# Designs tried in a protein design run: peptides against a protein of PDB entry 5A53. Part 236

Target 1, 230 residues: chain A of PDB entry 5A53
Amino acid sequence: LVENVKQALFIPGQSCNKNLHDIMVDLSALKKPDMKRFNRKNDIHPFEDMSPLEFFSEKNDCSLMVLMTSSKKRKNNMTFIRTFGYKIYDMIELMVADNFKLLSDFKKLTFTVGLKPMFTFQGAAFDTHPVYKQIKSLFLDFFRGESTDLQDVAGLQHVISMTIQGDFQDGEPLPNVLFRVYKLKSYKSDQGGKRLPRIELVEIGPRLDFKIGRIHTPSPDMVTEAHKKP

## One batch from the design tools (peptide; made by RFdiffusion4, then SolubleMPNN)

Design b2_p30_5_s4 (from b2_p30_5, 13 letters changed)
Fold by OpenDDE base, seed 2:
Structure b2_p30_5_s4 (fold): chain B 230 residues (1-230), chain A 30 residues (1-30)
Amino acid sequence: as target 1 above (230 residues)
Amino acid sequence: KKFYPPLTDKELEEIQKLEDLLLALLEFSK
């Protein structure tokens, strides 16, 4: 069963402010055309009641959701939700630090909508630590788009880079995840017969530093069911 | 009914191969 590209639903919460709205717009632009946005604020508290999100997932056929909320305790909070069979699979709160940059803060580079990004993950914890493994899985799942054959690699124009901000030990607060988006520029280098294209990375935004908040993980049974290929 | 399972380990590995290739290309472009 070739499942369709996972659709994302961006939901402004009741406490969604202008900054979060702008962040939502810019981040969701990277998910086009596989994205929906609500224009109305919704009073959703996913860690208290997940039922409204499951309803929205099913109603909109979106297996990915992002809830935009802000409070004193959880400023600029993006709750990323994944569903399996329109039931909550996992959730993670990622709070955007105040040093964020929008697309408008960068030189406007034309990007083609719908191109699949490449990913880079910096930090060993992305492969070993459960929380960072979830983040890695989430963002790969979120932005993967269509399964492109190797032939579509030539069309890859964007790199999403995620970096763990510094080292940490067990029991220490989890470092932020630095989210960066780059456009690949290939230049024909005429240098000396071997035309190796010079590749330059140009940051295009948005620039987001994510502080990790609350997490919901699936039950072992749900994991087992979700990995069963029908 | 669409289920939209999470990424499998195999799918993650396949994506990582592309990342490795990209990193290699970037290193060669220096």
Scores: peptide ipSAE 0.246, ipTM 0.796, DockQ to the pose 0.687
Fold by OpenDDE base, seed 5:
Structure b2_p30_5_s4 (fold): chain B 230 residues (1-230), chain A 30 residues (1-30)
Amino acid sequence: as target 1 above (230 residues)
Amino acid sequence: KKFYPPLTDKELEEIQKLEDLLLALLEFSK
């Protein structure tokens, strides 16, 4: 059974502020056309009660959700949620640091809406540490769109880079994840008759440094069910 | 009812291969 492209629902929480709203708009632009946004604030506390999110997932047919909240303890918090069968699969809080940049802070470049970004991950922990593995899985799932084929490479326009900010030891706070978005520019460099396509990366935004917050992981039973071949 | 399962390990591996290819292309373009 080939399911449709996963849709993302962006939900402003009750504490959503202007900065979070702007971040939401810019990040969600990268998910177009497979994105919905609520215009009204919703009082949702996913780590206390997940049922409202499950309801919204099913009602809107969105298996991906992002809840925008802000508090003194969790400033500029983006809670990323994935569902399986419209039930919460996993959640992670990613708090945007104050040094963020919006699309308006970068040179406006023409881009085609709906092209799938490719990702690069910098840091061994993305493959070994359970939290960073979840982040990697989440973002790849979030922006995957349709099945990746060689045609996606031919249409490559955007690269999203995710970097773990520095090394860390066991028991230390998890380093931030640096989120960067680039547009690929191909230049025909006439260097010495060999037309090697020169590819330049131009940052287009948004620029987000994510501080990792609370995490919800699926039950072993849910993992088993989610990975069952139909 | 749609389920929208998370990415499988196989799917992650396939994506990673493409990422590796992209990285190689970016390195050669320098």
Scores: peptide ipSAE 0.454, ipTM 0.872, DockQ to the pose 0.680
Fold by OpenDDE base, seed 4:
Structure b2_p30_5_s4 (fold): chain B 230 residues (1-230), chain A 30 residues (1-30)
Amino acid sequence: as target 1 above (230 residues)
Amino acid sequence: KKFYPPLTDKELEEIQKLEDLLLALLEFSK
């Protein structure tokens, strides 16, 4: 069964502010056309009661959700949620640092909507540490788009880069994850030999530094059920 | 009912092949 592209639902929480709204708009633009946004604020507290999110997942047929909230303790908080069978699979709070940049802060480049991004992950912890493994899995799942057999290299225009900000030891606070988006530009090299196109990466935004907050992980039983082939 | 399972390790590996391709392309551009 070729599964349909996972749809994302962006939900402004009751405490959603202008900055979070702008971030939501810019980040969700990368998920077009497989994205829905609510225009109204919703009073949702996913770590207290997950039922409203499960309801929204089913009602909107969205297996991906992002809740936008802000408080003194959790400023500019993006809660990323994944569902399986419209039940909560996992959740992670990613708080956007104040040094964020919007798409408007970069040179406007034309891009084709709906093209699959390439990913780069910098930091050994993305492969070894459970929290960073979850983040890697989440963002790959979130932006994968349509499964095309033909890796049409010609259709690869965007690079999403995620970097762990520095080294850390056990028991230390988890470093931020630096989220960057680039456009791939190919130039014809005039050098008469092997016409390898020169490729350059140009940052297009948004630029987000994520502080890691609370996490919900699935039960082992749920993991087993989710990986069962139908 | 639609079930949207999380990405399998195999699917993650397939996506990572695009990273390898990108890295290769960048190396050839130097």
Scores: peptide ipSAE 0.253, ipTM 0.808, DockQ to the pose 0.738
Fold by OpenDDE base, seed 1:
Structure b2_p30_5_s4 (fold): chain B 230 residues (1-230), chain A 30 residues (1-30)
Amino acid sequence: as target 1 above (230 residues)
Amino acid sequence: KKFYPPLTDKELEEIQKLEDLLLALLEFSK
């Protein structure tokens, strides 16, 4: 069964502010055309009651959701949710640090809507640490979906870089994840008569530093069911 | 009914191969 490209639903929570709204708009632009946004605020507390999110997932046929909330304890909080069979699979809170930059803070570069970004992950923990493995899986799933085709390389226009900010030991607070978006520019360098293709990365935004918050992981039974080939 | 399972290990491996290729290209361009 070839499933359709995963759709994302962006939900402003009751505490969504202007900054979060702007971040939502900019981040969701990278998911176009496979993105929906609610125009109204919704009072949702996913770590207390998941039922409203499951309802929205099914009603909108969106297996990916992002809830935008802000509080004193969890400022600029983006809760990323994935569903399986319209049931909550996993959730993670990623709080945007105040040093964020919007698309408007960078030189406007046009990109083709619908092209998937390539990802780069910097930090060994993305392959070894459960939380960072979840983040890696989430963002890859969010922006690429299930199919990686070599044709995606031919259509490569932008790269998303995710970097773990520094080393950490067991029991220490998890370092932030630095989210950066670059446009790929190909230049023909005429240096010395040899046309060497030069590829440059130009940051286009948004620039987000994610602080890791609360996490919900699926039950072992749900993991087993989710990985069963239909 | 659509299920939308998470990425499989195989899919992750395929993505990683593409990322490695991209990194190699980027390093060559520097």
Scores: peptide ipSAE 0.262, ipTM 0.807, DockQ to the pose 0.650

Design b2_p30_6_s1 (from b2_p30_6, 16 letters changed)
Fold by OpenDDE base, seed 1:
Structure b2_p30_6_s1 (fold): chain B 230 residues (1-230), chain A 30 residues (1-30)
Amino acid sequence: as target 1 above (230 residues)
Amino acid sequence: SYEELMAKNQEAEDFLKKNYLSSGREEKKK
Protein backbone atom coordinates (compact mmCIF):
# COMPACT_ATOMS: atom_id res chain seq x y z
CA LEU B 1 0.00 0.00 0.00
CA VAL B 2 1.51 3.33 -0.99
CA GLU B 3 1.12 5.27 2.22
CA ASN B 4 -0.61 8.48 1.25
CA VAL B 5 1.68 10.57 3.43
CA LYS B 6 0.39 14.11 3.63
CA GLN B 7 2.97 16.73 2.69
CA ALA B 8 3.42 19.78 4.93
CA LEU B 9 4.31 23.32 3.89
CA PHE B 10 5.78 25.65 6.51
CA ILE B 11 5.18 29.31 5.72
CA PRO B 12 6.83 32.22 7.53
CA GLY B 13 4.30 35.02 7.82
CA GLN B 14 5.26 38.67 7.62
CA SER B 15 5.50 38.86 11.43
CA CYS B 16 7.59 35.67 11.77
CA ASN B 17 10.38 36.16 14.33
CA LYS B 18 13.55 34.24 15.21
CA ASN B 19 11.84 32.14 17.89
CA LEU B 20 9.09 31.08 15.49
CA HIS B 21 11.66 30.34 12.83
CA ASP B 22 13.58 28.10 15.25
CA ILE B 23 10.35 26.36 16.33
CA MET B 24 9.42 25.91 12.67
CA VAL B 25 12.80 24.33 11.92
CA ASP B 26 12.54 21.92 14.83
CA LEU B 27 8.90 20.95 14.31
CA SER B 28 9.45 20.50 10.57
CA ALA B 29 12.43 18.24 11.29
CA LEU B 30 9.93 15.74 12.76
CA LYS B 31 7.98 15.85 9.47
CA LYS B 32 10.99 15.09 7.24
CA PRO B 33 11.11 14.05 4.46
CA ASP B 34 7.47 15.05 3.88
CA MET B 35 7.84 18.79 4.35
CA LYS B 36 8.65 21.97 2.47
CA ARG B 37 9.63 25.34 3.94
CA PHE B 38 9.43 28.76 2.41
CA ASN B 39 12.49 30.92 2.94
CA ARG B 40 10.60 34.15 2.26
CA LYS B 41 8.03 35.81 4.45
CA ASN B 42 4.52 35.91 3.05
CA ASP B 43 1.83 38.38 4.07
CA ILE B 44 -1.03 35.97 4.76
CA HIS B 45 -4.04 36.54 6.99
CA PRO B 46 -5.85 33.18 6.82
CA PHE B 47 -8.89 34.23 8.85
CA GLU B 48 -9.44 37.21 6.52
CA ASP B 49 -8.52 35.67 3.16
CA MET B 50 -7.89 31.95 2.66
CA SER B 51 -7.18 32.18 -1.09
CA PRO B 52 -3.36 32.53 -0.76
CA LEU B 53 -3.25 29.31 1.29
CA GLU B 54 -5.38 27.43 -1.24
CA PHE B 55 -3.02 28.67 -3.95
CA PHE B 56 0.03 27.48 -1.99
CA SER B 57 -1.63 24.12 -1.25
CA GLU B 58 -2.20 23.51 -4.95
CA LYS B 59 1.14 24.87 -6.21
CA ASN B 60 3.18 22.89 -3.67
CA ASP B 61 0.93 19.80 -3.56
CA CYS B 62 0.64 20.14 0.22
CA SER B 63 -2.52 19.24 2.14
CA LEU B 64 -0.96 20.46 5.40
CA MET B 65 0.28 23.99 6.03
CA VAL B 66 1.68 25.82 9.03
CA LEU B 67 1.72 29.62 9.02
CA MET B 68 4.16 31.24 11.45
CA THR B 69 3.02 34.66 12.75
CA SER B 70 3.50 36.74 15.88
CA SER B 71 1.71 39.74 17.33
CA LYS B 72 1.06 41.22 20.78
CA LYS B 73 -2.34 39.47 20.86
CA ARG B 74 -1.15 36.22 19.21
CA LYS B 75 2.48 35.72 20.18
CA ASN B 76 4.33 32.77 18.61
CA ASN B 77 1.25 31.75 16.64
CA MET B 78 1.31 28.62 14.53
CA THR B 79 -1.76 28.44 12.33
CA PHE B 80 -2.25 24.83 11.28
CA ILE B 81 -4.21 24.44 8.06
CA ARG B 82 -5.52 21.35 6.35
CA THR B 83 -6.80 21.31 2.80
CA PHE B 84 -8.97 18.88 0.90
CA GLY B 85 -8.81 19.11 -2.88
CA TYR B 86 -6.62 22.20 -2.31
CA LYS B 87 -9.55 23.92 -0.54
CA ILE B 88 -9.38 24.91 3.11
CA TYR B 89 -10.77 22.10 5.24
CA ASP B 90 -9.95 23.42 8.71
CA MET B 91 -7.64 25.82 10.52
CA ILE B 92 -6.50 26.25 14.10
CA GLU B 93 -4.27 28.80 15.78
CA LEU B 94 -1.87 27.26 18.29
CA MET B 95 0.23 29.84 20.13
CA VAL B 96 3.51 28.55 21.57
CA ALA B 97 4.08 29.65 25.17
CA ASP B 98 7.37 31.38 26.03
CA ASN B 99 8.61 28.35 28.02
CA PHE B 100 9.28 26.38 24.81
CA LYS B 101 12.37 24.22 24.40
CA LEU B 102 14.17 23.58 21.12
CA LEU B 103 15.92 20.39 20.01
CA SER B 104 19.19 22.11 20.96
CA ASP B 105 18.03 22.27 24.60
CA PHE B 106 17.99 18.47 24.77
CA LYS B 107 20.71 15.87 24.43
CA LYS B 108 21.06 15.26 20.71
CA LEU B 109 19.61 11.88 20.07
CA THR B 110 19.73 10.84 16.46
CA PHE B 111 16.31 10.04 15.13
CA THR B 112 15.71 8.13 11.93
CA VAL B 113 14.04 10.36 9.37
CA GLY B 114 10.76 9.00 8.06
CA LEU B 115 9.77 6.86 11.04
CA LYS B 116 6.21 7.51 12.13
CA PRO B 117 5.77 8.46 15.77
CA MET B 118 3.43 6.79 18.16
CA PHE B 119 0.87 9.19 19.59
CA THR B 120 -0.57 9.40 23.05
CA PHE B 121 -3.36 11.73 24.07
CA GLN B 122 -4.01 12.58 27.71
CA GLY B 123 -7.36 14.14 28.52
CA ALA B 124 -10.91 12.94 27.93
CA ALA B 125 -11.69 16.09 25.92
CA PHE B 126 -9.60 14.74 23.00
CA ASP B 127 -12.46 12.29 22.43
CA THR B 128 -15.42 14.47 23.47
CA HIS B 129 -14.78 18.18 22.86
CA PRO B 130 -14.93 19.39 19.21
CA VAL B 131 -11.82 21.60 19.44
CA TYR B 132 -9.65 18.93 21.03
CA LYS B 133 -11.00 16.35 18.57
CA GLN B 134 -9.83 18.65 15.78
CA ILE B 135 -6.39 19.00 17.42
CA LYS B 136 -6.12 15.21 17.80
CA SER B 137 -7.16 14.67 14.18
CA LEU B 138 -4.79 17.39 12.96
CA PHE B 139 -1.69 16.04 14.72
CA LEU B 140 -2.45 12.45 13.72
CA ASP B 141 -2.79 13.57 10.09
CA PHE B 142 0.31 15.72 10.37
CA PHE B 143 2.76 13.15 11.74
CA ARG B 144 1.26 9.67 11.39
CA GLY B 145 -0.83 9.90 8.25
CA GLU B 146 -3.70 7.57 7.45
CA SER B 147 -1.86 4.25 7.57
CA THR B 148 -2.52 2.17 10.67
CA ASP B 149 0.36 -0.12 9.81
CA LEU B 150 1.42 -1.73 13.04
CA GLN B 151 4.93 -0.44 12.90
CA ASP B 152 7.01 -3.13 14.46
CA VAL B 153 7.66 -2.03 18.05
CA ALA B 154 11.32 -2.50 17.12
CA GLY B 155 10.96 0.34 14.60
CA LEU B 156 9.12 2.63 17.01
CA GLN B 157 11.63 5.29 17.98
CA HIS B 158 9.47 8.30 18.79
CA VAL B 159 6.44 9.07 20.83
CA ILE B 160 4.52 12.30 20.58
CA SER B 161 2.56 13.02 23.73
CA MET B 162 -0.26 15.54 23.74
CA THR B 163 -1.74 16.43 27.12
CA ILE B 164 -4.56 18.81 27.99
CA GLN B 165 -3.06 20.93 30.78
CA GLY B 166 -6.08 20.71 33.09
CA ASP B 167 -9.78 20.18 33.52
CA PHE B 168 -12.22 22.80 32.30
CA GLN B 169 -15.92 23.52 32.36
CA ASP B 170 -18.16 24.77 29.60
CA GLY B 171 -17.56 28.46 28.94
CA GLU B 172 -14.07 28.43 30.50
CA PRO B 173 -10.95 29.17 28.45
CA LEU B 174 -9.66 26.01 26.83
CA PRO B 175 -6.57 24.63 28.60
CA ASN B 176 -3.27 24.51 26.75
CA VAL B 177 -2.14 21.40 24.93
CA LEU B 178 1.26 20.18 26.09
CA PHE B 179 3.22 18.84 23.13
CA ARG B 180 6.14 16.55 24.06
CA VAL B 181 8.40 14.34 21.98
CA TYR B 182 10.16 11.32 23.43
CA LYS B 183 12.62 8.80 22.10
CA LEU B 184 12.15 5.24 23.24
CA LYS B 185 15.28 3.65 24.64
CA SER B 186 15.24 -0.08 25.17
CA TYR B 187 17.63 -1.41 27.76
CA LYS B 188 18.30 -5.09 28.15
CA SER B 189 18.36 -5.56 31.90
CA ASP B 190 20.27 -8.79 32.56
CA GLN B 191 19.03 -8.81 36.15
CA GLY B 192 18.46 -12.43 37.15
CA GLY B 193 18.37 -14.10 33.71
CA LYS B 194 14.96 -12.62 32.89
CA ARG B 195 15.60 -10.25 30.02
CA LEU B 196 12.90 -7.81 30.97
CA PRO B 197 13.16 -5.08 28.37
CA ARG B 198 13.36 -1.84 30.28
CA ILE B 199 11.97 0.94 28.15
CA GLU B 200 12.86 4.50 29.02
CA LEU B 201 11.37 7.61 27.53
CA VAL B 202 13.88 10.34 26.83
CA GLU B 203 12.54 13.75 25.93
CA ILE B 204 14.16 14.94 22.70
CA GLY B 205 12.15 18.06 21.94
CA PRO B 206 10.80 20.32 20.85
CA ARG B 207 8.76 21.06 23.97
CA LEU B 208 5.76 23.20 23.08
CA ASP B 209 2.83 24.38 25.18
CA PHE B 210 0.06 25.33 22.77
CA LYS B 211 -2.49 27.97 23.66
CA ILE B 212 -5.58 27.53 21.49
CA GLY B 213 -6.61 30.52 19.37
CA ARG B 214 -9.05 30.95 16.50
CA ILE B 215 -10.55 27.97 14.73
CA HIS B 216 -12.10 27.42 11.34
CA THR B 217 -14.22 24.29 11.19
CA PRO B 218 -14.92 22.44 7.95
CA SER B 219 -18.26 22.75 6.23
CA PRO B 220 -20.53 19.71 6.60
CA ASP B 221 -20.14 19.08 2.87
CA MET B 222 -16.34 19.02 3.12
CA VAL B 223 -16.54 16.66 6.11
CA THR B 224 -18.67 14.30 4.02
CA GLU B 225 -16.30 14.49 1.04
CA ALA B 226 -13.16 14.06 3.17
CA HIS B 227 -14.60 10.91 4.81
CA LYS B 228 -15.55 9.37 1.48
CA LYS B 229 -12.89 6.78 0.98
CA PRO B 230 -12.12 6.70 -2.69
CA SER A 1 3.14 26.92 37.01
CA TYR A 2 6.44 25.38 35.91
CA GLU A 3 5.92 22.69 38.56
CA GLU A 4 2.46 21.88 37.19
CA LEU A 5 3.95 21.65 33.70
CA MET A 6 6.64 19.29 34.98
CA ALA A 7 4.02 17.23 36.80
CA LYS A 8 1.96 16.95 33.60
CA ASN A 9 5.07 15.92 31.68
CA GLN A 10 5.77 13.24 34.28
CA GLU A 11 2.16 12.07 34.14
CA ALA A 12 2.43 11.78 30.38
CA GLU A 13 5.72 9.90 30.68
CA ASP A 14 4.30 7.53 33.30
CA PHE A 15 1.22 6.94 31.18
CA LEU A 16 3.40 6.17 28.18
CA LYS A 17 5.64 3.83 30.16
CA LYS A 18 2.64 2.04 31.61
CA ASN A 19 0.83 1.66 28.30
CA TYR A 20 3.90 0.86 26.24
CA LEU A 21 5.12 -1.68 28.78
CA SER A 22 1.65 -3.20 28.94
CA SER A 23 1.29 -3.37 25.14
CA GLY A 24 4.86 -4.65 24.72
CA ARG A 25 4.03 -7.46 27.14
CA GLU A 26 0.93 -8.37 25.17
CA GLU A 27 2.82 -8.47 21.86
CA LYS A 28 5.45 -10.78 23.38
CA LYS A 29 2.69 -13.12 24.56
CA LYS A 30 1.39 -13.58 21.03
Scores: peptide ipSAE 0.019, ipTM 0.423, DockQ to the pose 0.031
Fold by OpenDDE base, seed 3:
Structure b2_p30_6_s1 (fold): chain B 230 residues (1-230), chain A 30 residues (1-30)
Amino acid sequence: as target 1 above (230 residues)
Amino acid sequence: SYEELMAKNQEAEDFLKKNYLSSGREEKKK
C-alpha cells in the first residue's frame, strides 16, 4: 500500500514575525520529510480570497497548508488549511498563546524523522463538538496521515497530546486546545526479574496553546466527495 | 474508508490512553 502521506506547505504570511517563524520551524519539524516551507512572505488572506492557497496547493502538490500571520486581533495565528482536489476543503485559525515553548526550551532529545506520532485527545468535545471534531481530524490528517497500520504503534516514539482546556457550555467561548509533544522513553527496569518495560513520557516540544479563531467548514458536497476516497 | 481510518485512530488513541497516558496527566496538575 503506497502511503498517501499528505504533504504540508508552511507559508509565512506578510505579517509573519520571528516568534511565528520559530513556531513554524519547530512544528514543521514534526512533519518532516513531508513538509515544504516558503522562505518568502506571501500576502494571503484566506478568509477573503482562497484562490492563492488553491494555487499553492496545486503547484506544490500539498493538500495541507499552514499560513503564519500575526495581527493585534489574531496574534501568532496559524491558519490550517486542507484541500481536496486542490480546492479548499476546510480552514481553521489556531492562535498560539504567548506562553509557547520551542524545541530549544526542552532537553534536546533526538527523534527519528519520519516516525508517525501517536495521538491522544483529551476532552469529550473532540468527539461531539463540530469544531473540535474538525481540529481532531485536521491534526490526525496533518501528522499521522491516512495510512496508519496498527503495527506502527509498536514503533511509535512520539505522542502528540491535544487537550481541551476545561469544560464549556453552549454559547461560551471555545476553550483553548493544549498541544503537547512527548517522546516515549522505554526504560528496562531490572527490578526483581520481571522486566516490565517502564515507559515514561518526556515532553520534547513545541508546547503550544491554541486559541480557536475563524473556521471555514467544507460544503456538504465536498464532505461527500472526500469520504468517497477509500 | 474514512470510517475505517477513524476507527483505527480511535483504537490507537484507546491504546495510548490505556497504556501511556496515566503518566502524562500528572504534569498538568502542577
Scores: peptide ipSAE 0.016, ipTM 0.424, DockQ to the pose 0.030
Fold by OpenDDE base, seed 5:
Structure b2_p30_6_s1 (fold): chain B 230 residues (1-230), chain A 30 residues (1-30)
Amino acid sequence: as target 1 above (230 residues)
Amino acid sequence: SYEELMAKNQEAEDFLKKNYLSSGREEKKK
């Protein structure tokens, strides 16, 4: 089965800054080889006009896009876009908090390019709340695509952890999503003759705390059409 | 299907929680 790996396009917006550029480079490195980056800034306002993104989706054959913008109200904003048939399926603004860490802030570890990360989600809202369900779906789709031969645990090198930062009630601001990336290290524990492989998680970056912004939800018709493809 | 993908991802998460994250240090809140 040819795994239909979804391609990602990273787009610097007009207001893209150095921090967003660095974040874009590091996050897109986890999507290699299935990613493209624009080198030029593009004046795109996806919540005003989605047509430029649909055009870029089709022209680049990318069903995943990330628009990098920054303003006083929406600092370090990563707009994640999914398309279906080159039409906008959904969008979500995820603003990176100032406490972010780049890959350079962590111990460099060798990793194999193209290995699909495993995911962990912490917080019941990932399975119950519509916004967090969309985030879960987005990140799974972004890094794994539609088919996961998860059977090869032997190839597991990376874990992406996503945690909802605290509890919340109805009408409260949605807690941030803590994005963490770990490498699995297997140690032969020589403790006591039973070679239990001790596996440790080592953070490798980037470290991103996402504040949730604006959301575009798919039309019921697009949901139905997107789910018809097995 | 999306449902099969979600089921496989859940199995993988459960496997990771059971075998890898249970041994993971709680990120000490620095």
Scores: peptide ipSAE 0.016, ipTM 0.403, DockQ to the pose 0.030
Fold by OpenDDE base, seed 2:
Structure b2_p30_6_s1 (fold): chain B 230 residues (1-230), chain A 30 residues (1-30)
Amino acid sequence: as target 1 above (230 residues)
Amino acid sequence: SYEELMAKNQEAEDFLKKNYLSSGREEKKK
């Protein structure tokens, strides 16, 4: 079965800076080999005109895109875009807080390219609130794809943790999403008879706190089409 | 903080132990 692994395209916008470039490099490293990056800045405003993104989706055969922009109002903004049939399905702005950490800020560990992460989601809103449900769906789609096979668990080397930063009520500002990446270390504990593997988690980066920005939701028709399994 | 990192690591370890190690035990009982 050729896993229909969704390809990602990382696009530096016109306002892309060194910090966003470094974040882009580190986040895209988790999507290897199923990732492309543009080396040139592109003047794209996805909430004004989506046509350039649809063009790039088709020309690069990428159903996932990330646009890197920065302004005073939307500092370190990563716009995540999904397409279906090379048409915009959904978009979300996730602004990286200034407390971010790069892979260089962590202990270098051996990592095998192409293994799927396990996900953990902390916060009830990931299952109930429309925006956090979209974020959960996006990140699962981005890094894991559609494969649910138990064989993916045998190759588990890393965990992506996503946490909603605190409780909130209806009408309150949406809390940030804390993105963390851990490497799984298994130790054979030779302690007495029951070889329970001791599992340890080591943060490997990047560390990103996402502030939620603007959202584009799919049309009901596109939702129905995208959920039609062939 | 380092303490918050360790707490998150422990939570994620507990999650993995609960969800990964439990599933491998059910298959051996058939």
Scores: peptide ipSAE 0.019, ipTM 0.397, DockQ to the pose 0.034

Design b2_p30_6_s2 (from b2_p30_6, 12 letters changed)
Fold by OpenDDE base, seed 4:
Structure b2_p30_6_s2 (fold): chain B 230 residues (1-230), chain A 30 residues (1-30)
Amino acid sequence: as target 1 above (230 residues)
Amino acid sequence: SYEELMAANAAAEKYYEENYLYSGREELKK
């Protein structure tokens, strides 16, 4: 059984501002066509009451949600939520640093909607640390899209790159995650025995540095159920 | 390089497949 592409719902919170709205628009553009956006602000506090998010998950058939909020303590906060059976599976707050760049800040390139991105994860903690493992899992779930057999370089249009900003030790604050999006340009290489294509990566945006905030993790039972093939 | 990019992507895809989380939606339980 192959699950259909996971749908994402972008929700402006009550404190959503213009910058967050613009970030929401640009980030959600990468999730097209498998994305919905609310036009109205919703008063949702997911770490206090999860029930509104569960309701929206079920009502919109979206297993992925992003709540856009901003406060003095949690500026430009994107709460990423996943559901299992329309119940909260996990949540993570990712606060966008002020140095963000929108799609309008980059050279506008033609982009085919719905193509499968390539992924790169830089930092050993993506494989070992629970929080970064959750982030890796989340972004793969969020942007993987439809599996196309077009593994040909011609079908590979963009790269989503996530980098942990520096090394850290136990007890230290978790480094930011640098989110970058590149368009892949391939050139035929006539030179060399392996005929490997020459590639160039061009940043297309958005550029987001995520500061990690609060996290909700699933129960062990929910983890077990969510990994079972139906 | 192209090879490094492809290797990184392959590792990410492998991880995704091995750690796939189902959404538990009713349409998928049938």
Scores: peptide ipSAE 0.627, ipTM 0.923, DockQ to the pose 0.699
Fold by OpenDDE base, seed 5:
Structure b2_p30_6_s2 (fold): chain B 230 residues (1-230), chain A 30 residues (1-30)
Amino acid sequence: as target 1 above (230 residues)
Amino acid sequence: SYEELMAANAAAEKYYEENYLYSGREELKK
């Protein structure tokens, strides 16, 4: 049994502003067609009470959720939530820095909706540090889409790149994660023997620098159950 | 490079498959 594509629900919180709305629209465009958006603001405080999110997960059959909130302490905050059996599995606050760019800030390039992205993760901490491992897992889970056996490189149109912004030591604040989206342009290299296609990456947006906030991690039992094939 | 991109993507896909998180939705329990 292969699981169908995980569905994402984007939820404007009570403090959702225009910038967050625009970011929500652009980021959710990368998740089409496997995305729903609420049009109304919802008063949800996931680190105080998770029950409303569990209810929305079940009601909308969405195992992925993003809550959009903003405050003085947590400006442009995107809380990413995953559920297992419609119960909260994990949560992470990712605050978008003010230097963000929308799709409208880039040259419009045609891309096919629903194609599987390529992924790149830059920074050793994505493999070693528990928070960055969670981020890696989350974004793979969020944007992987359908497992198409179409290993055909010809179908790969875009790259999601995530980079840890600099090195850090133990006890230091966690560096931001730089989220970038590129379109892959392949050129036939007329140059000699190894027909490696020359590729160019063109940034298409959105451009988001994520500051890491609060985190909820699953219980060991929930981890074990969530990794078992049904 | 193209090769580096493809290698990075392959590593990411392998990681995803090896660490796949099931959603636990009812449709999957049948």
Scores: peptide ipSAE 0.621, ipTM 0.912, DockQ to the pose 0.706; fails the geometry check
Fold by OpenDDE base, seed 2:
Structure b2_p30_6_s2 (fold): chain B 230 residues (1-230), chain A 30 residues (1-30)
Amino acid sequence: as target 1 above (230 residues)
Amino acid sequence: SYEELMAANAAAEKYYEENYLYSGREELKK
């Protein structure tokens, strides 16, 4: 049994502003066609009461959700939520830094909706640190799209790159995660050796630097159940 | 490089497959 593509629901919170709306639109464009957006603001505080999110997960059949909120303490906050059986599995606050760039800030390039992205994760902590492991898992789960056996590389149009901004030690604040999206341009190389195509990566946006906020992690039992093939 | 990109993506795909999180939706319980 292969699960269908996970659907994402983008939810404007009560404090959602124009910048967050624009970010939401641009980020959600990468999740098309497997994305829904609410047009109305919803007063949701997921770290206080998770029940509204569980309700929306079930009613919209979305196992992925993003809540858009902004405050003085948590400016441009994107709370990413995953559900298991329409119950909260995990949550993470990712606050977008003010240096963000929208799709409109980049050269318009032809982009095919629904193509599977390539992924790159830069930083050892993505493999070792629990928080960055969660981020890696989340973004893979969020943007992987349809599981095709045929990795037709020829169909891969874009790269999602995530980079940990600098080194850190235990007890230090967690560095930001730099989210970048590139279009892959491949050129035939006539050079007779390893027929590896010459590639160029062109940034297409959005450009988001994520500051890590609050996290909710599942129980060990829920982890076990969520990783079991039904 | 192309090779580095492909290797990074392959590692990500492998990780995704090995750590696949099921949604637990009703359609999967059948």
Scores: peptide ipSAE 0.630, ipTM 0.917, DockQ to the pose 0.732
Fold by OpenDDE base, seed 3:
Structure b2_p30_6_s2 (fold): chain B 230 residues (1-230), chain A 30 residues (1-30)
Amino acid sequence: as target 1 above (230 residues)
Amino acid sequence: SYEELMAANAAAEKYYEENYLYSGREELKK
């Protein structure tokens, strides 16, 4: 049993600024049509009180949420939240570095809304380190979209690439995660009878470098329940 | 390469399926 596509709710926090709003618009465009956005700012502090997010999850039937906040300590902060049974499952703060690029900074390329992206994860820590494993899981959940039985590569138009920025040792600050979005362009190369499709990746945006902030992890019991097929 | 991209995507899909997190929404309880 595959559940319906997970819906995302984008919430501007009280401290949401123009840059975060623009980032929200661009990132949420990748989640269309399975996305809602609030137009009003909401005063939510998820690491102090999770109840407002649980309320919004239930009222909007959204198991994915993104809270947009900014402070001196946590500039351009995107808190990604997942729920199970409309209760908080996990949360992670991902702060967007100032070097971000919007969709408007790239050549306008048309893409079909609702197509399943390809994913690439660069960095061994995505498979071994609990924080990066959570990020991998989160972004797969967030952007996977409809399970088309058609593994037909022919329908894949874009690539979401996530890269850990460098190696790190235990006790060191966690490197940023580089979020990149590419459009896949296939060219028929009619060279010498071997029709090897030439594939080019063109960056389409947004370009986001995520600094990792605070994390909330689920209880072991909640993990067990959330992974059970109903 | 395209092959590397496809392999990476296949690994990501496999991971997603093996680690699928249900939302626990009421519509799924019916």
Scores: peptide ipSAE 0.628, ipTM 0.915, DockQ to the pose 0.698

